# Designs tried in a protein design run: peptides against a protein of PDB entry 5FRP. Part 34

Target 1, 225 residues: chain A of PDB entry 5FRP
Amino acid sequence: VEWTESIPQIIATREDISKELNQALAKTFIDSDPRVRRTSVMIFNKVPVTEIWKNITNKAIYTSLLHLAREKHKEVRELCINTMAKFYSNSLNEIERTYQNKEIWEIIDTIPSTLYNLYYINDLNINEQVDSVIFEYLLPFEPDNDKRVHRLLTVLSHFDKKAFTSFFAFNARQIKISFAISKYIDFSKFLNNQESMSSSQGPIVMNKYNQTLQWLASGLSDSTK

## One batch from the design tools (peptide; made by RFdiffusion4, then SolubleMPNN)

Design b1_p12_3_s3 (from b1_p12_3, 4 letters changed)
Fold by OpenDDE base, seed 2:
Structure b1_p12_3_s3 (fold): chain B 225 residues (1-225), chain A 12 residues (1-12)
Amino acid sequence: as target 1 above (225 residues)
Amino acid sequence: EIPESMQNFLNS
């Protein structure tokens, strides 16, 4: 643990990390101690993306990072999912594609597919987290249409079949959620009006309001399969 | 008054 904790500082201060150090770091990602694995993942959060790409050249480190998305240890898994999504986004924004880093990009480009495939685990907490990182890091709000489309195409370009399936299901769910939220707002406005509540429609709207709330509360657990 | 969007939903 202590050794791994020193790595961010080393990466920040050195122009190049030795092959041996990379190999040692790779082992920490598969260490039996979840604390070591956690600390290893944190390197990607503590070190600027540009420095990571410069100094971490062992492909095994990146592949191991992606594997931790299915880690049994909840805290490590959750950290990994957030970390890899953020790292993907930062890499797209800050790292140029070159011949030298091609092999690493081949791994990094699979992050979206890796994340979308987590929906098949059918775990509510994982689903919610994946939803969150999609909106925050993979497909964030972008007012520029060209940039938004380019990002979307980049994300989709490396999807496997399962990822595509979950992607479409996800989008369909989001449309439904959006609609439900709109209705929730309308119902809320209606219910806040005393005259409306005293009308014959009052009880009906109240019922629909409750149903909508229930649906929204459970909606996050909807399968993306 | 019930908004049209709500009325449509209630009638669905």
Scores: peptide ipSAE 0.032, ipTM 0.474, DockQ to the pose 0.035
Fold by OpenDDE base, seed 5:
Structure b1_p12_3_s3 (fold): chain B 225 residues (1-225), chain A 12 residues (1-12)
Amino acid sequence: as target 1 above (225 residues)
Amino acid sequence: EIPESMQNFLNS
């Protein structure tokens, strides 16, 4: 009987401790020191997704994580973008949707929209990173058509208007890139043939090759800046 | 239970 009476108190105490910890953690995400913010983001990389969902119950933490995607500090921002994308993917794969975690899922489901909205910053480094995390985590290669479609629909189902617009723009850009790469390959093959290079078409293809390279390069970030 | 990694972070 005494043991049974102590259980509610223990549960309450654990909940209180958990609440305090969550509150303390929430403050670290908005700390003025970028090292603190970085360390906070790293929790999502170091702790298994299942344990994060279990122990991090304060919505403000997740909201703050998403906000760091637009942070001025480059390293923290880059880490955050990778972290949230990976966390999203892991959550979809490992976390069941329940009534208890519904409110957290409402935040997590906005990660794709948050990422696609980063394209509006018009920063080449950010764009490249977002491109990368989309293919790695949001819309990974999936040979099963049903799974692929389901994932796509899941990602799109929580898009805002801006994210949709960005999504279509992204896809259009990818098609253009694909076409350019195809042409690059064709031109390269042509130019690697000595007979072809000596032909009347040689200079024309060389010019097109250079234009294609220039176009492709213009979409890449300058790592020296 | 709070994962050890999280606990270490909170204690740092």
Scores: peptide ipSAE 0.026, ipTM 0.650, DockQ to the pose 0.014
Fold by OpenDDE base, seed 1:
Structure b1_p12_3_s3 (fold): chain B 225 residues (1-225), chain A 12 residues (1-12)
Amino acid sequence: as target 1 above (225 residues)
Amino acid sequence: EIPESMQNFLNS
């Protein structure tokens, strides 16, 4: 743990991380101790993306990072999911595609597919986290249409069949959520009007309101878990 | 505690 904790400082200060260091670091990602794995993932959060790409040249490290998205240890998994999404976004923004880094990019380009494939686990907590990182890092708000389309195409260009399926399901869900929220607002406005509540439609709208709330709530994870 | 993987590296 202590050794791995020192790695961010080493990477930040040294231009030449030895092959040996890369090999040692690669082993920490598969260590039996979750604390070691966690610390290894944290390197990607503590070190600037440009320095990571410069100094971490062992592709096995990146592959191992992606594998931790399905880690049994919840804390490590959650950290990994956030880390890899952020790292993907930062890489797209800051790292040029060159011949020398092509092999690493081939791995990094699979991050979106890796994340979308997590929906098949059918875990509400994982789903919420994936939803969050999609909006924050994979497909962030972009007012420029050309940039937005380019980013979308970049994300989709490396999808496997399962990721595409998840992508469409996700979008369909978002549309449904948006519609439900709109209905919720309309029902709320209706119910806040005394005349409307006293009308024959009052009980009907109240029922629909409750159904809408229940549906919206069912899509949310238990905040206590 | 130094992980076994790191110990192996340090001993190599």
Scores: peptide ipSAE 0.032, ipTM 0.568, DockQ to the pose 0.012
Fold by OpenDDE base, seed 3:
Structure b1_p12_3_s3 (fold): chain B 225 residues (1-225), chain A 12 residues (1-12)
Amino acid sequence: as target 1 above (225 residues)
Amino acid sequence: EIPESMQNFLNS
């Protein structure tokens, strides 16, 4: 009987510990030291998504995570972008929507919009990273058509106007890239044929090949930056 | 500095 009476106290103590931990964690996301901020973001990578949702209940932590996507410190920003995209995907796959977690979901559901809005920064490195996380986490390959459409609708359902614009621009760019790659392949095949290269069309195709390569390369970030 | 409590959480 006495042991049973101690259980509520233990639960209360655990809740208090959880609250204190959440408060401490919230402060680390806004710490002046980028190493501290980095470590805070890494929690979302090291801890299973189910445990994150269970133990991190302070909505300010999630809001702060999303804010770090525009962090001035490059390493922290890059880590944050990957982390939030992965966390979003894992949450969709593993976390049920309940009344209790509604407020957190309201924040998490804005992750796609947050990511697509990064295209407006007009930084090639950021653009490349956003492209990568879109394909890996937001809109991953899904052979089931119904599941694929459902995921797409989920992603789009919380877009702001700017995110929609970026989404359309992204898709248009992908089509253009695909076309350019196709042409690159065609030109390469032509140029690899000696008879074709010696023809009157040889120099023309060579020029088009170089233009295509230049266009493709212009979309790549500078690896030195 | 990372709070000790947070370090403990990361190491658990």
Scores: peptide ipSAE 0.027, ipTM 0.646, DockQ to the pose 0.014

Design b1_p12_3_s4 (from b1_p12_3, 5 letters changed)
Fold by OpenDDE base, seed 3:
Structure b1_p12_3_s4 (fold): chain B 225 residues (1-225), chain A 12 residues (1-12)
Amino acid sequence: as target 1 above (225 residues)
Amino acid sequence: EIPELFQKFLDS
C-alpha cells in the first residue's frame, strides 16, 4: 500500500527531471560555443529516434535544431543538415502521429522546406549537401510505388512556395545531369575507339566531350573550400 | 559529453 502511494510522487519527480533536462538542452543548442552546439546536434545522431520523441518534449529544441541549418559555423551547419534530414526520415518511418506529439510534428514537417530553402543561399557546398540528403533521406530509393508516392506527397504537403520552386528547379537540374552523364558515356565510348577518333567526327566528339565535362564539373563544389 | 549524459538519463 505504501509503495503504491509513492508511485505518483515518483512519476511527478521524473516529469520534473525531464522538464529540467529539456530546459538545459534548449540552452545548449543556442550556446555561443560552436562545440557545444555541435555536441547538442549529436544527441539526435546518437539517441534512437523513438527515445528522442519520448524524452525531448520542448519544442524550442527542435526549432533551434532547424535554425542551425543556416549556422555560420560550417561544421555545425553541415552536421545539422545531415542530422535533421536523417531525423525527418527516421521519424516518418518510426513515429506515429498522435494528439500528444502534434506540436512537435508541426515543426518536423517543416524540415523539407527548410532544406529546399537552403538553395536560395546560392552556395555550391550547401547545394551539394542538400542534393545528397534529398536522395539519401528525404526521397530515398523506394521500389514500392505506393510507398514512394506516399513519401513524395508527405514531403510536398508541407512545402512553402519557395520550397516548391526549388523542388522543381532541382528536378529539372537532375534530368539535365542525367542526360549529360548519358552523353558523357557515349562520347567516352566513341573516343576510346581509335578508328572513331581518326574519323572526321573525332574532333567534333572530342569538343562535345569536353563541353559536357565542363558542364558537369561546374555543378560541383570546390573541395578546397 | 552531453550525448552521454543524456543517454545516462534515459537509462535511469
Scores: peptide ipSAE 0.046, ipTM 0.790, DockQ to the pose 0.013
Fold by OpenDDE base, seed 5:
Structure b1_p12_3_s4 (fold): chain B 225 residues (1-225), chain A 12 residues (1-12)
Amino acid sequence: as target 1 above (225 residues)
Amino acid sequence: EIPELFQKFLDS
């Protein structure tokens, strides 16, 4: 009986501690020191998704996480982009939608739109990173058609107009890249054959090969930046 | 340090 009477106090104490922690974390996400912001983002990588959802209830933390995707500090921004994409995927896989977590889900559901909107920055490094996290976390390979379609619809269901535009542009670009890679392979095979190179088609294929390489290279970020 | 602190909190 005495133990039962202590439970409300323990719960209250735990809630108080949790509230204080959430308030403290909310401040760290907007700290002026990039190292502090980086460490804050790493919480989402080190703590299981189920525990994050259970213990981080302050909406401001999630909103701040999303804002860091456009941060000036490159390292923090890159970490944030990877982290939020992974967190989104893990949440879809492991977290049930309930009335209690509805408000957090409303924020998390905007992650895909947030990521696709980064294409408007017109930075090749950012574009490459967004491309990567889309394939790895947002729209991963799924052999089950129903699951694949469901994931796609989930991702698209909260898109703004700009995100949709970026989505279609991305897909169009991927088709072009795929085609270019296929041609690159064909041209490479042709050029590796000495008999083919000595033929009248040799110079023509070489020209097409160079054009394809130049086109592919133009889409890559400058590694020196 | 913050992630470690948070983990300690979860373990408490």
Scores: peptide ipSAE 0.049, ipTM 0.790, DockQ to the pose 0.013
Fold by OpenDDE base, seed 1:
Structure b1_p12_3_s4 (fold): chain B 225 residues (1-225), chain A 12 residues (1-12)
Amino acid sequence: as target 1 above (225 residues)
Amino acid sequence: EIPELFQKFLDS
């Protein structure tokens, strides 16, 4: 609403328009209406990263974007988490670090820490989403070792203590999951063999199989996923 | 509305 009301007043020089736009956007990110906040976040999804960095110069907008990761409104929060992760990745790939954009980079560099800190909310849906964006955007698959290490160091270099703790916990969990999956596969193969299933080990393996499956499922918000 | 308006601004 405030954005719409401000648009007619944006009749000035390009610089003035840019300033007014930034001011208007800053207001929309903190609007009481979740729909307005959602629409504001969508700017970062619809506009190319290079154009965002060029035209959105008010650091408060970026700060506000990061704050929406803890938004009470689920839809806005989920959108924000995906958006900021993607924006971070795109920025690393496409935006050079300059003196002029240093202050914005200081904010953007905190996105990984912001995301990892969401694990402390202890919400399964949030955890799954954070897991997803980590693999997709923060630490994507990279076959080049040097690039992979560089990305990792970039992500870690701006972690707070809590984010580091979450990072280690996440990795430990992934190792456990990998081990569990491996065991699940082994147990499944064993149980699919009639001779093995009829052996004295059959019931024991079946029990372990069920325990493994239950453990794997317990980490999911939806057992069907 | 905001993204469209912003895009319009960028195109101007």
Scores: peptide ipSAE 0.049, ipTM 0.789, DockQ to the pose 0.013
Fold by OpenDDE base, seed 4:
Structure b1_p12_3_s4 (fold): chain B 225 residues (1-225), chain A 12 residues (1-12)
Amino acid sequence: as target 1 above (225 residues)
Amino acid sequence: EIPELFQKFLDS
């Protein structure tokens, strides 16, 4: 744990990290101690993306990072999901595709598919996190149309069949959620009006309001878990 | 300090 915690500083200071360091780091990602794995993932958060690409040359490290997305340890998994999404976005923005880094890019380009495939686990906490990182890192708000389209095409270009299915399902779900929220607002406005509540439609709208709330709540993760 | 730590790592 202690030496792993020092790695970010070493990477930031040294131009070239030895092969031995890369090999040792690769082992930490698969360490039996979740604290070691966590610390390893944190390297990707503490070190600038350019320095990671420069110094982390062992492709096994990147592969192992992606595998941690399905980690049983919740904290490590959650950290990994956020980290890999952020790393993907930063890489797209800051790292040029070259012949030398092609093999690493082949791995990094699978991050979107890796994330979208997590929906098949059917875990509400994971789904919520994946939703979050999609909006924050994979497909962030971009006012420039060309850049937005380019990002979307980049994300989709490496999708497997399952990821495409999840992508469409995600979008459909978002539309449904948006519609439900709109209904919730409309019903709330209606119910807040005394005249409307006293009308024959009052009880009907109240029922629809409750149904909408129940539907929305059913899609939310348990905050206690 | 970092070089020393790195060397210590390599020696470990």
Scores: peptide ipSAE 0.018, ipTM 0.553, DockQ to the pose 0.010

Design b1_p12_4_s1 (from b1_p12_4, 4 letters changed)
Fold by OpenDDE base, seed 2:
Structure b1_p12_4_s1 (fold): chain B 225 residues (1-225), chain A 12 residues (1-12)
Amino acid sequence: as target 1 above (225 residues)
Amino acid sequence: ELPELFQKPPPP
């Protein structure tokens, strides 16, 4: 009988502890030390998604995570972008939508929009990273058409206007890249043929080849920076 | 306004 009377107090105590822990964790995401912020982001990578959703109930933590995507500290920002994209994908795969977790889902559902908005920063390194996480986590290869369509609709359902604009522009760019690669291959084949190079078209194709390479390279960040 | 990356002209 006495143990049953202690259960409500234990539950209340655990809830209070959980609240305090969540409040403490929320502060670490805005800490002045980048090392503290980095460590906080790493929690989302080290802890299973199901445990994160269970134990991290403070909305401010999730909001703060998303804000770090625009942080000035490069290492923390890069880690955050990868982490939030992966967390989004894992959440879609493993977490059910319930009445209790609705408010957290409202934040998590904005991750795709947050990522697509990073293209407006006009930083080549950020652009490359966003490209990578889109293909790896947001819209991964899926052979099942129904699953692929459902995923796409889920990703788009919470876009803001800028995210939609960047999304369509991104897709248009991918088509252009594909075309450029095809042309690069064709030009390369032409240039590897001595008879073709000795023709009147030789210099013209060489010029187009160089322009194509320059265009493809211009979309990549300088690996030395 | 589009991101600058997406405003690049197509390759020749």
Scores: peptide ipSAE 0.376, ipTM 0.920, DockQ to the pose 0.819
Fold by OpenDDE base, seed 4:
Structure b1_p12_4_s1 (fold): chain B 225 residues (1-225), chain A 12 residues (1-12)
Amino acid sequence: as target 1 above (225 residues)
Amino acid sequence: ELPELFQKPPPP
């Protein structure tokens, strides 16, 4: 069948086209124009994860995506952080680990560490975004305990020392936040009671209420900036 | 060293 002889050429042509496309795409992630970088990141949002893994085979593209998490351009950085977190989650859910894709997985598996390291920038906006993507994509609510544990172990297995430190500190902060919210509720109930407010404890609780609110607010970015 | 966010004292 003469068609069988054309298949290798078609495959070779596809590989060549794929290689050229990958090389061209790799350059766009380091382009001087932030609009170009943004558009490149958006590919990971618009194209199904399975198609990304199939067609984007150049490691440099994935490495460059991760580097954009520390991009100076705010919009590109924010988009990148959300994109890489979502891509990580989708990859874990939909992409099988094979011998052929091992090298790409080695990069993708560092996404959680990359994200947790962003806390060291000490930017409130970045911190808030990282908080969000952790709960949305990295460690989502999963009712299946086995899946949840497996996901957690997968996330932790590629942490660097700084990421581990951030992880534990993050969890400790969540406990503190939970406690603060509980106290906020208690204080609010107390302050809504006129008899309680008229007591000697009224001013004390009011002060604690304000301190609790201030503490909670201090962890949030200014939405006006 | 911890990130600054995580160095905040607990609420009162």
Scores: peptide ipSAE 0.378, ipTM 0.920, DockQ to the pose 0.793
Fold by OpenDDE base, seed 3:
Structure b1_p12_4_s1 (fold): chain B 225 residues (1-225), chain A 12 residues (1-12)
Amino acid sequence: as target 1 above (225 residues)
Amino acid sequence: ELPELFQKPPPP
């Protein structure tokens, strides 16, 4: 653990990280201790993306990072999902595609597919996290139409079949959520009017309000777990 | 098959 904590500083200060250090780092991603795995993932958060690409040249490290998205240890998995999504976004923004880094890009370009495939695990906590990283890192708000379309095409261009299916289903769900929120607002306004509540429609709208709330809440993870 | 989350019908 202690030596792994020193790695970010070493990467930041030295231009030539040895092959040996890369090999040692690769082993930490598969260490039996989840604290070691966590510390290894944190390297990608603490070191600038440009320095990561420059100094971490062992492709096995990147492959191992992506594999941790399905990690059994919850904290490590959650950290990994956020880390890889952010790393993907930063890489698209800051790293040029060259002949030398092609093999690493082939791995990094699979991050969107990796993330969208996590919905098939059918875990509410994972689903919520994937929703969040999609909006924050994969497909962030972009006012420039050309940039937005280019980003979307880049994300889609490396999807597997399951990721495509998940993507379309995700978007369909967003439309449903929008509709549900609109109805929630309408029902709330109705229920806040005493005259409306005293009408024959009062109980009907109350039931629909409750159903709408339950549906919206069903997509959220249990905050107590 | 779709993920379970995406199979939920919209609210009434």
Scores: peptide ipSAE 0.378, ipTM 0.920, DockQ to the pose 0.814
Fold by OpenDDE base, seed 1:
Structure b1_p12_4_s1 (fold): chain B 225 residues (1-225), chain A 12 residues (1-12)
Amino acid sequence: as target 1 above (225 residues)
Amino acid sequence: ELPELFQKPPPP
């Protein structure tokens, strides 16, 4: 009988420890030291997604993670963007939606909108990173049509107006990129033919080739910076 | 307003 009376106290103590740990962890995301913030973000990369959802129950931690996408410290920001995108994808794949985790899902479901809104910062490095995580984690290649559509609908269902605008503009840009790449290939083939280069069209195609390359390159961050 | 990246003119 005495051991049974100790069980509620043990459970309460564990809840208290868990709560205290969550509260302590929440503070680290807003720490003035970028190394502390970085370490906190790394938890989401090092710990399996299932364990994160189980043990991190304070919604403020997830909210704080999303806010770090606009972090001034470049390394922390870059880490955060990759981490949240990966975490979103892993969560969709591995975590069931339940009544108990609904509040956390409400935050996690805003990750796509958060990412697409980063294009409005007009930073080439951020843009390139967002492009990368969209293809790697948000909208990965999926041969199953039903899964692909479901994933797309899930991503879009929590967009704000700016994210929708950014999404459509992104897709329009991809079409333009595809066209530019096709032209690049055609021009390259033409320029590799000596007879074609000796024709009246040679200089014209060379100019178009250079313009195409410049346009393609303008969408990429300077790797030297 | 669109992000600047998406306001680029089409390729030639």
Scores: peptide ipSAE 0.377, ipTM 0.920, DockQ to the pose 0.800

Design b1_p12_4_s2 (from b1_p12_4 with S1E D4E L8K)
Fold by OpenDDE base, seed 3:
Structure b1_p12_4_s2 (fold): chain B 225 residues (1-225), chain A 12 residues (1-12)
Amino acid sequence: as target 1 above (225 residues)
Amino acid sequence: ELPELFTKPPPP
């Protein structure tokens, strides 16, 4: 554990990280101790993306990072999902595609597909996290239409069939959520009016309000688990 | 098969 904590400083300071260090780092991603795996993932958060691409040249490290998205250890998995999404976004923004880094890009370009495939695990905590990283890192707010379309096309261009299916279903769900929120607001306004609540529609709207709230809540993870 | 999250009907 202690030596892995020193790696971010080494990567930031030295332009030429030895092949040996890359091999040692690759082993930490498959270490039996979750703390070691966690520390390894944190390297991608602590070191600038440009330095990662420059100094981490072993493909196995990137492949192992992506594999940790399905890690059994909850904390490592959650960290990995956030890390890989952020790393993908930063890479698109800061790393030029060259002949030399082509093989690493082939791995990194699968991150969106990897993330959208996590919905098939049918875990509410994972689903919520994937929703979050999609909006924050994969398809962030972009006022420039050309940039937004280009980003979308880049994300989609490496999807597998399951990821495409998940993507379309995700978007359909977002429309449903938007509609539900609109109804929630309308019902809330109605219920806050005493005259409306005293009407024959009062109980009906209250029931619809509760159903809408339950539906919205059902898409969220249980914070107690 | 779609993920279960996406199969829920919209609210009424």
Scores: peptide ipSAE 0.337, ipTM 0.911, DockQ to the pose 0.816
Fold by OpenDDE base, seed 4:
Structure b1_p12_4_s2 (fold): chain B 225 residues (1-225), chain A 12 residues (1-12)
Amino acid sequence: as target 1 above (225 residues)
Amino acid sequence: ELPELFTKPPPP
């Protein structure tokens, strides 16, 4: 743990990280101690993306990072999912594609597919986190249409079949959510009107309101778990 | 097979 904690400073201060250090770092991602794995993931959060790409040249480190998205340890997994999504976004924004970094890009370009495949775990907590990182890092709001389209195409260009299926289903769900929210607003307005509530439609709308809320809530993780 | 999250019918 202690030596791994020093790695961010080393990467930030040194122009060249030895092959041996890269090999040692690669081992920390598969360490039996979740604290070691966590610290290793944090390197990607603490070190500027440009310095990561410059100094971490062992492809096994990046592959191992992606593997931790399915980590059994909840905290490590959650950290990894956020980290890899952010790292992907930062890489797209700041790292030029060159011949020299092609092999690393081949791994990094699979991050979106890796994330969209997490929906198949059928875990509400994971689902919520993946939803979040999609909007924050993978497909963020971009006012420039050309950049937005280019980003979308980049994300999709490395999808596997399951990721594509998940992507389309995700988008379909977003439309349903939007519709449900609209209905929630309408029902809320109706229920806030005393005359409407006293009408024969009052109980019917109340039931629909409750069903809408339950449906919306069913897509969210239980914060108490 | 789709993830279970995506198979839920919309609210009525």
Scores: peptide ipSAE 0.335, ipTM 0.911, DockQ to the pose 0.811
Fold by OpenDDE base, seed 1:
Structure b1_p12_4_s2 (fold): chain B 225 residues (1-225), chain A 12 residues (1-12)
Amino acid sequence: as target 1 above (225 residues)
Amino acid sequence: ELPELFTKPPPP
């Protein structure tokens, strides 16, 4: 009987340790040292998603993670954007929605909106990274139509107005990019033909080719910077 | 207002 009375104290002690750990971890996300913030973000990359959801129960940690997407420190920001996108995807794939984790899901479900809102910063490096994580983690290729639609609906269901606007503009841009790539291929084929190049159309196509390349390149960050 | 990235006209 006496050993049974010690169990609540042990549980309480573990809860206290967990609470203390969560409180300590929450502080590291807002630490003045970018190395500390980086290390905190890296936890979400090193620890399996299931263990994160199990052990990190303080919602402030997840909120703080999302805020680092606008971090001034480039390395921390870039790491955060990749981390949160990956974490979102892994969570959708591996974590069930329960009553107990509802509050955390309410935060995690805002990750797509958070990412699509980064386009309004008008930074080419950020834009390129957001493009990348959308295709890699948010809306990856899925051959199953029902799964693809379900994923899309899940992503869209928590968008704010700006994210919706950005989403539609993004898709419109992708259509333009696809068209530009098609033209690039056509022009490249033309320019690779000696008879075509010697024709009166040669210089015209060369000009269009260069314009197409410049337009495509303008959407990418300068890799040298 | 749309992000600047999305306002670029397609190539001619």
Scores: peptide ipSAE 0.334, ipTM 0.909, DockQ to the pose 0.838
Fold by OpenDDE base, seed 2:
Structure b1_p12_4_s2 (fold): chain B 225 residues (1-225), chain A 12 residues (1-12)
Amino acid sequence: as target 1 above (225 residues)
Amino acid sequence: ELPELFTKPPPP
């Protein structure tokens, strides 16, 4: 009988401990030391997604995580962008939507919009990273058509206006890139043929090849910076 | 305004 009476106190104590832990964790995401912020982000990479959803119940932590995507510290920002994209994908795959976790899902569902809005910063490094996480985590290759469509609809369902605009522009750019790559291949084949290069078209194709290469390269960050 | 990345004209 006495042990049964202690159960509510134990539960209450555990809830209090959990609350204190969540409050302490929330502060680490806004710490002035980038090492502390980095360590906090790494929790989302080291702990299974199911355990994160169970134990991290303070919505401010998730909001703070999303804010770090615009962090000035490059290493923290890069880690955050990868982490939030992966966390989003894992959450969609492993976490059921319930009444109890609704408030957290409302935040997590904004991750796609947050990512697509990063293109407006006009930073080549950020752009490349966002491109990467879109293909790896946000809209990965899925051979099942129904799953692919469902994922796409889920991603789009919480877009703001800027994210939609960015999304359509992104897709249009991908088509252009595909076309440019095709042309690059054609020009390369032409330039590798000695008879073709000796023709009147040789100099023209060489110029187009260089322009195509420059255009493709301009979309990539300088790896030397 | 669109991001600058997306406004680049395709190669000729």
Scores: peptide ipSAE 0.332, ipTM 0.909, DockQ to the pose 0.828

